# Peptides against a protein of PDB entry 5EIB: the designs that were tried, part 117

Target 1, 366 residues: chain A of PDB entry 5EIB
Amino acid sequence: VDLEPGTMDSVRSGPFGQIFRPDNFVFGQSGAGNNWAKGHYTEGAELVDSVLDVVRKESESCDCLQGFQLTHSLGGGTGSGMGTLLISKIREEYPDRIMNTFSVMPSPKVSDTVVEPYNATLSVHQLVENTDETYCIDNEALYDICFRTLKLTTPTYGDLNHLVSATMSGVTTCLRFPGQLNADLRKLAVNMVPFPRLHFFMPGFAPLTSRGSQQYRALTVPELTQQMFDSKNMMAACDPRHGRYLTVAAIFRGRMSMKEVDEQMLNVQNKNSSYFVEWIPNNVKTAVCDIPPRGLKMSATFIGNSTAIQELFKRISEQFTAMFRRKAFLHWYTGEGMDEMEFTEAESNMNDLVSEYQQYQDATAD
Target 2, 366 residues: chain A of PDB entry 5EIB as posed
Amino acid sequence: VDLEPGTMDSVRSGPFGQIFRPDNFVFGQSGAGNNWAKGHYTEGAELVDSVLDVVRKESESCDCLQGFQLTHSLGGGTGSGMGTLLISKIREEYPDRIMNTFSVMPSPKVSDTVVEPYNATLSVHQLVENTDETYSIDNEALYDICFRTLKLTTPTYGDLNHLVSATMSGVTTCLRFPGQLNADLRKLAVNMVPFPRLHFFMPGFAPLTSRGSQQYRALTVPELTQQMFDSKNMMAACDPRHGRYLTVAAIFRGRMSMKEVDEQMLNVQNKNSSYFVEWIPNNVKTAVCDIPPRGLKMSATFIGNSTAIQELFKRISEQFTAMFRRKAFLHWYTGEGMDEMEFTEAESNMNDLVSEYQQYQDATAD

## One batch from the design tools (peptide; made by RFdiffusion4, then SolubleMPNN)

Design b2_p15_6_s1 (from b2_p15_6, 8 letters changed)
Fold by OpenDDE base, seed 3:
Structure b2_p15_6_s1 (fold): chain B 366 residues (1-366), chain A 15 residues (1-15)
Amino acid sequence: as target 1 above (366 residues)
Amino acid sequence: TLFVGLGRFSSLAND
């Protein structure tokens, strides 16, 4: 789905364009112009029914519908505005189905779009209410991984999207290969989300290796385990050491010893015990899939529900408040039929979410 | 670009 036609042609001409049904390409002509309100109230609202018709048809073709997965950017107008409109409409029609998102967070290091903090804040407000699971993929963290870890001097969107694709492949492993832990979206939610609003995940991937170092790196279970818990391997720009893990899932891929995985996972938990809440017993889950990702002998994917995710929301809130205090660019949103009150409600709900994460960070077993 | 995927119970273990 897009409000611009040119993105559909890029997907169709891509190496995987033939895996998608032609009738499942729904697109507009005008775009959202990086405006959430165009995506949500005008251009996106004109297209949403055509998308819902495709969603219904594909849902009816399912033997067992578990839920929905949406991939979108929160900095743009289409992914943010139309994406959250679609989430709301799908949630209304399918209230008993899991809503999962891969939400790409904006960063000033990656994009010069001034209104990204508005689009992100308005999107987070919708995601708090209408999703069950949200993977926070932060362009800040992706850029820093490309530059610092991968040693790319000028990271491209292609380099960032490679990390996104590796992460998405990792977290969906248990859904694609039967008999694993979290083999359905609902079991993942039950294991990862102890409180309904606290459903924002910090994903991580290992190995992250520069092209020049790949030939010299042994891939071992101890090295994968150490790397996936390293703050430098997190796809969200927050330090896990500044918060506490509520829940963790680790997904190993490739031929390895389950005994060695369990030993290394116990060792890393014991070493990092101060960074876990003590009042959620058995809050670390581990899965092993014998099928490695393409081009690797083995990998590990991390999913963390951490109170440190508040650092990401604080960054967006600070940028939002700096613009909103001056009423900068608001007329572009109100001109599309949006109320100024929706900005204040979205800011308030995101600040409440930060306060909830802080409350559970400070909670003791006593 | 927005992608909507459906969570299906499928035995398709093809990467």
Scores: peptide ipSAE 0.042, ipTM 0.651, DockQ to the pose 0.108
Fold by OpenDDE base, seed 5:
Structure b2_p15_6_s1 (fold): chain B 366 residues (1-366), chain A 15 residues (1-15)
Amino acid sequence: as target 1 above (366 residues)
Amino acid sequence: TLFVGLGRFSSLAND
């Protein structure tokens, strides 16, 4: 789905364009112009019914519909505005199904789009209410990984999207291969989401290795386990050491000893025990899939529900507040039928979410 | 680009 035709042509001409049914390409003509309100209330609202018809048809063709997975950017107008409109409409029609998202957070290091903090804040407000699971994929973290870890002098969207793809492949491993932990979206939610609003995950991937260093790196279970818990391997720009893990899932891929994985996972938990809440017993889950990702002998994917995710929301909120206090660019949203109240409500709900994460960070066992 | 992956990700399991 897109509000621009050119993105669909790029997907169709791409190496995977033939995987998708031609009738499942739904697109507009005008685009959202990086405006959430165009995506949500005008251009996106004109297209949403045609998307829902495709969603219904594909849902009816499922033997067992678990839920929905959305991949979108929160900085743009289509991914943010139309994406959250679709989430709302799907939630209304399928209230008993899991809503899962891969939400790409904006960063000033990656994009010069001045209104991204508005689009992100308005989107997070919708995601708090209408999603069950949200993987926070932060362009800040992706850029820093590409630059600092992968040693890419000028990171491209292709380099960032490669990390996104690796992360998405990792977190969906349990859904694609039989006999795994969290084999369905609902089991993942039950294991990862202790409180309904606290459903924002910090994904991470290992190994992250520069092209020049790949030949010198051993891939071992201890090294994967250590890197998976390193803040530099997180796809969200938060330091887990500034918060506490509520829940963790670790997904190992490749031929390895389950015993060695369990030993290393216990060692890393014990070493990092101060960064876990003590009042959620058995809050770390581990899966091992014998099928490695393409081009690797083994990998580990991390899913963290951490109170440190508040650093990401604080960054967006600070940028939002800096513009909104001056009403900068607000007329582009109000001109599409939005009220200033919707901005204030979205800011308030994000600040409440930050406060909730802080309360659970500071909570002790009774 | 908005990718709505409905649960038919079973067909991409050809890693």
Scores: peptide ipSAE 0.037, ipTM 0.627, DockQ to the pose 0.125
Fold by OpenDDE base, seed 4:
Formats: structure tokens, sequence, C-alpha cells
Structure b2_p15_6_s1 (fold): chain B 366 residues (1-366), chain A 15 residues (1-15)
């Protein structure tokens, strides 16, 4: 789905364009112009019914519908505005199905689009209410990984999207291969989401290795385990040491000893015990899939529900507040039928979410 | 670009 035709033509002409049904390409003509309100109330609202018709048709063709997965950017108008509209409409029609998202958070390091903090804040407000599971894929973290870890001097969207694809492949491993932990979206939610609003995940991937160092790196279970818990391997720009883990899932891929994985996971948990909540027993889950990712002998994917995710929301909130205090660019949103109150409500709900994470961070067992 | 993956985890993508 896109509000511009050119992106659909790029996907269709791409190496995987043939895996999608032609009738499942739904697109507009005018685009959202990086405006959430165009995506949500105007251009996106005109297209949403055509998307819902495709969603219904594909849902009816499922023998067992678990839920939905959405991949979108929160900085752009289509992914943010139309994406959250679509989530709301799907939630209304399928209230008993899991809504899962891969939400790409904007960063000033990656994009010069001034209104991205508005689009992100308005989107987070919708995601708090209408999703069950949200993977926070932060362009800030992706850029920092590309620059600092991968040693790319000028990270491209292609480099960032490679990390996104590796992360998405990792977190979906248990859904794609039988006999794993969290083999369905509902079991993932039950294991990862202790409180309904606290469903924002910090994903991470290992190995992350620069091209020049790949040939010298051993891929071992201890190294994968250590890197997976390193803040530098997180796809969200948060330091887990500034918060507490509510829940963790670790997905190992490749031929390895399950015993060695369990020993290393216990060791890393014990070393980091101060960064876990004490009142959630057995809050670390581990899966091992014998099938490695393409081009690697082994990998580990991390899913953290951490109170440190508030650092990401605080960053967006600070950027939002800096513009909103001056009413900068608001006329582009109000001209599409938005009220200024919707901005204040979205800011308030995101600040409430930050306060909830802080409350559970400070909570004791007694 | 918005990708809606419907939860049709059909076993087809043997990576």
Amino acid sequence: as target 1 above (366 residues)
Amino acid sequence: TLFVGLGRFSSLAND
C-alpha cells in the first residue's frame, strides 16, 4: 500500500515483485507529502476502503487467521497517517486478532523532514491504543549501528533497510519454523506483554560486523549472547542499563547446542540481574532454530520489553514540544481537518506511557 | 510503503 504509485512500481519491478498478487497492490496518486493528516483524514481516508477490501479477501482465504503485521514508517505521511488509520479500521473489524507492527521511528540523523516528530507523536498515540505488539525500529539506532559498528561513513537507506530486514527475519523465525517458542502471535503477546499499554519492543540482532572484520570474527554462542544484550546491537536508541527488562525473548538460529545456549542465557541474565524486574518470574524466553539465516552460520535476535524504551519516546516528545510550542507547521495539519487538540492529546498519551514505564521501573516486589 | 502482512504463515518461504 502507498499513496504514491512510484513505490509500488519499484516493488513490482524488484527481485521479489512477483511474490505479491497484482490485485494486492493498492496505491494512490497524490501522496501524503510527509503529512500525517493527509495520510489519516484525506488522501489515506479515500484509499482505506480499497485496502480493507483486500484485507478482508486475504483474511477469508486464511484457514486460521492469527492476526495482522504492519510495516510502516512513523516519519512519513503514508506510513504514519494511513498506517495508523488502517490499524484502527482493522482493529474495529477484527477485535479478537493480534495487531503486530514494525514501526520505523524517525531520526534527524537520517531525514531532514522537519514534521517527522509530529507524524511520530500522532502515530504513537494510535499505536498505544490499537496495537498488541510493536517492534520499535529506530532510524537513530540503525544509523548509529551503520556508522559506529558497521563502519559505514555515509549510511544509506539501503544499509538501514538491510538491518530492518535482518531484524524482521529474526523476530518472525518462531512464526515461520515449527516447534519453536512463541510459535504464534498470541503466545508472543502473552509472554512479552505483562501490561496492555507496555507493548513496545526493543529489537536487536547479532552478529553485527563490519565488512573488514567479518573474516576474523568467530561466530560462537557466547559471542552472540553477549552482543545480543549489548546496547550497541539494539535497533532502538535506548540503553537497557537505564531501565529494567519486563520481559525478554531470545531467538537463536543455526546449528548450536541448546545446552550451551541455556548456559549462556543464564550467565548473561545473572550478570545483568539488576536490569531485570524481580517481580516477573521466568521473564526470559529462549528459542533455538536449527535453520540459520541466509549468508550466516548462526545468529541471535533479541526482543526486549524494557522500561528503557521511554528514552525513545522522550526524544520524540522533546522534538515535538520544541515545534508545537511555536505552532510551527500546524496549518498543514489543520488544513487537512485536524484539530490542534489532537496534537495535545497525542503528546499527553505519549507522556503518560513514559510515566507508566517509569512507574514499573521503580516498582519493587514488596 | 506500507506492507500489510496478513498472518498467513503458510510454510512456503523455506528460506
Scores: peptide ipSAE 0.036, ipTM 0.635, DockQ to the pose 0.109
Fold by OpenDDE base, seed 1:
Structure b2_p15_6_s1 (fold): chain B 366 residues (1-366), chain A 15 residues (1-15)
Amino acid sequence: as target 1 above (366 residues)
Amino acid sequence: TLFVGLGRFSSLAND
């Protein structure tokens, strides 16, 4: 789905364009112009029913509909505005189904779009209320991984999208291969989300290795486990050492010893015990899938629900507040039918989410 | 599970 036709032509001409049904390409003509309000109230609202008709048709063809997965950007107008409109409409029609998202967070290091903090804040407000699980994929963290870890001098959107695709493939492993931990979206939510609003995840993928170092690095369970828990390997720009893990899932892929995985996962929990809440028993879950990802002998994918995720929301909130105090660019949103009150409500709800994460960070077992 | 992709794939010009 897009509000511009050119993106659909890029997907159709791509190496996987033929795996999608032609009738499942729904697109507009005018675009959102990086404006959330155009995505949510005008251009996106004109297209939403056509998308819902496709969603219904594909849902009716499912033998066992677990829920929905949306992949979108929060910095743009279409992914943010129309994406959150679609989430709301799907939630209204399918209230008993899991809503899962892969939400790409904006960064000034990656994009010069000045209004991204508005689009992100307005989107987070919708995601807090209407999603059950949200993977926070932060362009700040992706850029830093590409530059610092992968040693790419000038990271491209292709390099960032490679990390996104590896992560998405990793976190969906248990859904795609039978007999794994979290084999359905509902079990994932039950294991990962102790409080309904605290459903924002820090993803990570290992191995991440620069091209020059690949030949010298052994792929071992200890090395995967160590890299997966390294703050520099998080795909959300926050340090887990500044917060506490509420819950963790680790998904190992490839031929390895389950015993070795369990030993290394116990060792890393014990070593990092101060960074876990003590009042959630058995809050680390581990799965092993014998099928490696393409081009690797083994991998590990990390899913963390951490109170440190508040650093990401604080960054967006600070950028939002700096513009909103000056009423900068607001006329582009109010001209599409938005009220200034919707900005204040979205800012408030995101600050409440930050405060809730801080409360559970400071909570003791007593 | 239904997958809905919403996003501008910036055309990386294959130079």
Scores: peptide ipSAE 0.038, ipTM 0.587, DockQ to the pose 0.246

Design b2_p15_6_s2 (from b2_p15_6, 9 letters changed)
Fold by OpenDDE base, seed 5:
Structure b2_p15_6_s2 (fold): chain B 366 residues (1-366), chain A 15 residues (1-15)
Amino acid sequence: as target 1 above (366 residues)
Amino acid sequence: TLYVGLGPFSSLASD
């Protein structure tokens, strides 16, 4: 789905364009112009019914519909505005199904789009209320991984999207291969989301290795385990050491010893025990799939529900507040039928979410 | 599970 045709043409002409049914390409002509309100109330609102018709058709073709997975950017107008509109409409029609998102958070290091803090804040407000599970994929973290870890001098969107693709492939492993931990979206939610609003995940992937170091790095279970818990490998720009893990899932892929995985997972938990809440027993889950990802002998994917995710929301909130206090660019949104109150409500709800994460960070077993 | 993709994973709208 897009509000612009050019993206669909790029996907269709790409190496994977034939994976999707032609009739499942729904697109507009005008774009959202990086405006959430255009995505949510105008251009996106004109297109949403056509998307819902496709969603219904594909849902009816499912033997057992678990729920929905949305991938979108929160910095742009289409992914943010139309994406959250679509989430709301799907939630209204399918209230008993899981809503899962891969939400790409904006960063000033990656984009010069000045209104991204508005689009992100307005989107987070919708995601808090209308999603069950949200993977926070932060362009800040992706850029830093590409630059610092992968040693790419000038990271491209192709490099960032490679990390996104690896992460998405990792977190969906349990959904795609039978007999795994969290084999369905609802079971993932039950294991990962202790409180309904605290459903924002920090994903991570291992191995992350620069091209120059690949030949010198052994792919071992200890190395994967150590790397997936490293703050530098988080796909959200948060340091887990500044918060506490509510829940964790680790998904290993490739031929490895289950015993060695369990030993290394126990060791890393014990080493990092101060960064876990003590009042959620058995809050680390591990899965092993014998099928490696393409081009690797083994990998590990991390999913963290951490109170450190508040660092991401605080960053967005600070940028939002800096603009909104001056009403900068606000007329582009109000001109699409938005009220200034919707901005204030979105800011408030995101600040409440930050406060909730802080409350559970500070909570003791007593 | 139905998969819905919206736009590029860039924070840039497609220019």
Scores: peptide ipSAE 0.039, ipTM 0.616, DockQ to the pose 0.238
Fold by OpenDDE base, seed 4:
Structure b2_p15_6_s2 (fold): chain B 366 residues (1-366), chain A 15 residues (1-15)
Amino acid sequence: as target 1 above (366 residues)
Amino acid sequence: TLYVGLGPFSSLASD
């Protein structure tokens, strides 16, 4: 789905364009112009029913519908505005199904689009209410991984999207291969989300190695485990050491000893015990899949529900507040029929979410 | 599971 035709043509002409049904390409002509309100109230609202018709048809063709997965950006008008409109409409029609998102958070290091903090804040407000599971894929963190870890001098969107694709492949491993932990979306939610609003995940993928170092690095279970818990390996720009893990899932892929995985996972938990809440027993879950990712002998994928995710929301909130206090660019949103009050409500709800994470960070076992 | 792709592609088509 897109509000621009050129994106659909790029997907259709791409190496995987043939895996999608032609009738499942739904697109507009005008785009959202990086405006959440165009995506949510105007251009996106004109297209949403055509998308819902496809969603219904594909849902009816499912033997067992578990839920939905949306991949979208929160900086752009289509992914943010139309994406959150679709989430709301799908949740209204399918209230008993899991809503899972891969939400790409904007960063000034990656894009010069000045209104991205508005689009992101308005989107987070919708995601808090209308999703069950949200993977926070932060362009800030992706850029920093590309630059610092991968040693790319000028990271491209292609380099960032490679990390996104590796992460998505990792977190969906349990859904694609039988006999794994979290083999369905609902079981993942039950294991990862102790409180309904606290459903924002920090993903990570290991190994991450620069091209020059790949030949010298042995892939071992200890190295994967150590890298997976490294703050520099998080695909959300948060330091887990500034918060507490509510829940963690680790998904190992490739031929390895389950005993060695369990020993290394226990060792990393014990070393980082101060960064876990003590009042959630057995809050770390591990899965091992014998099937490695393409081009690797082994990998590990991290999913963290941590109170440190508040650093990401604080960054967006600070950027939002700096513009909103000056009423900068608001006329582009209000001109699409949006109320200025919705900005204040979205800011308030995101600040409440930050306060909730802080409350659970400071909570002790009484 | 149904996959709804609203790709981050609107920002990628401008490169």
Scores: peptide ipSAE 0.033, ipTM 0.601, DockQ to the pose 0.231
Fold by OpenDDE base, seed 1:
Structure b2_p15_6_s2 (fold): chain B 366 residues (1-366), chain A 15 residues (1-15)
Amino acid sequence: as target 1 above (366 residues)
Amino acid sequence: TLYVGLGPFSSLASD
């Protein structure tokens, strides 16, 4: 789905264009112009029914519909505005199904789009209310991983998208291969989301290795486990050491000893016990899939529900407040039928979410 | 599970 035809042509011409049904390409002509309001109230609202017709048809073809997975950006107009409109409409029609998102957070290091903090804040407001699980994939963190860890001098969108694809492949492993922990979206939500609003996940992937160091690095369970818990490997730009893990899932892939995985996962929990809440028992879950990712002997994928995720929302909130206090660019949104009050409500709800994460960070077992 | 891809990936065509 897109509000521009050019993105669909790129997908069709790509190496995987043939895996999608031609009739499942729904697209507009005018685009959203990086404006959330165009995506949500005008251009996206004209296209949403055509998308819902495809969603219904594909849902009816499912033997057992668990839920939906949306992949979108929060900085753009289509992914943010139309994406959140679609989430709302799907939630209204399928209230008993899980809504899962892969939400790409904007960063000034990656994009020069000045209005991204508005689009992100308006989107987060919708995601808090209408999703059950949201993977926060932060362009800030992806850029820093590419530059610092992968030693890429000039990270490209291709390099960032490679990390996104590896992460998405990792977190969906339990859904794609039978007999794993969290084998359905609902079990994942039950294990990962202790409080309904606190459903924003910090993903991570291991191994992350620069091309020059690949030949010198042994892929071992201890090294994967250590790298997976390293703050530098988080796909969200927050430090887990500044917060507490509410819940964690670790998905190992490849031929390895389950005993060794359990021992290393116990060791890393014990070593980092101060960074876990003490009042959620058995809050770390581990899965082992014997099927490795393509091109790797083994990998580990991390899913963290951490109170440190508030650092990501604070960054967006600070950028939002700096613009909104001056009413900068606001006329582009109000001209599409938005009220200024919707910005204030979205800012308030995101600040309430930050305060809720802080409350559970400071909570003791007493 | 239904996957809905909203294309956030601007293909910067590397010419």
Scores: peptide ipSAE 0.035, ipTM 0.627, DockQ to the pose 0.257
Fold by OpenDDE base, seed 2:
Structure b2_p15_6_s2 (fold): chain B 366 residues (1-366), chain A 15 residues (1-15)
Amino acid sequence: as target 1 above (366 residues)
Amino acid sequence: TLYVGLGPFSSLASD
């Protein structure tokens, strides 16, 4: 789905264009112009029914509909505005189904789009209310991984998207391969989300190795385990050491010893015990799939529900507040029928979410 | 661009 036709032509002409049904390409003509309100109230609202008709048809063809997985950006108008409209409409029609998102957070290091903090804040407000699970994929963190860890001098969208695709493949492993922990979206939510609003995850993927160092790096369970818990490996720009883990899932892929995985996972928990909440017993879950990802012998994917994710929301809130205090660019949103009140409600709800994460960070077992 | 996956497998790429 896109509000611009050119994106659909790029996907259709790409190496994977043939995996999608032609009738499942739904697109507009005008685009959203990086405006959430165009995505949500005007251009996106004109297209949403055509998307819902496709969603219904595909849902009816499912033997067992667990839920929905949506990939979108929160900086753009289509991904943010139309994405959150679509989430709301799907939630209304399928209230008993899991809504899972891969939400790409904007960064000034990656995009010069000045209104991204508005689009992100308005989107986060919708995601708090209408999703069950949200993977926060932060372009800030992806850029820093590409630059610092992968030693790419000028990270491209291709380099960032490679990290995103590896992570998405990792977190969906248990859904795609039988006999795994968290084999369904609901079971993942039950294990990862102790409080309904606290459903935002810090993903990570290992191994991440620069091209020049690949030949010198051993690929071992201890090294994967150490890397996936490193703050520099988080795909959300947060330091887990500044917060506490509510819950963690680790998904190992490839032929390895379950005993070695369990030993390394116990060791990393014990070493980092101060960064976990004490009042959630057995809050770390581990899965092992014998099928490695393409081109690797083994990998590990991390899913963290951490109170440190408030750093990401604080960054967006600070950028939002700096513009909104001056009413900068606001007329582009109000001109599409949006009220100024929706900005203040979205800012308030995101600040409440930050306060909730802080409360649970400071909570004791008493 | 929006991508929507329905059910367990419908839009998940195979490895």
Scores: peptide ipSAE 0.035, ipTM 0.598, DockQ to the pose 0.129

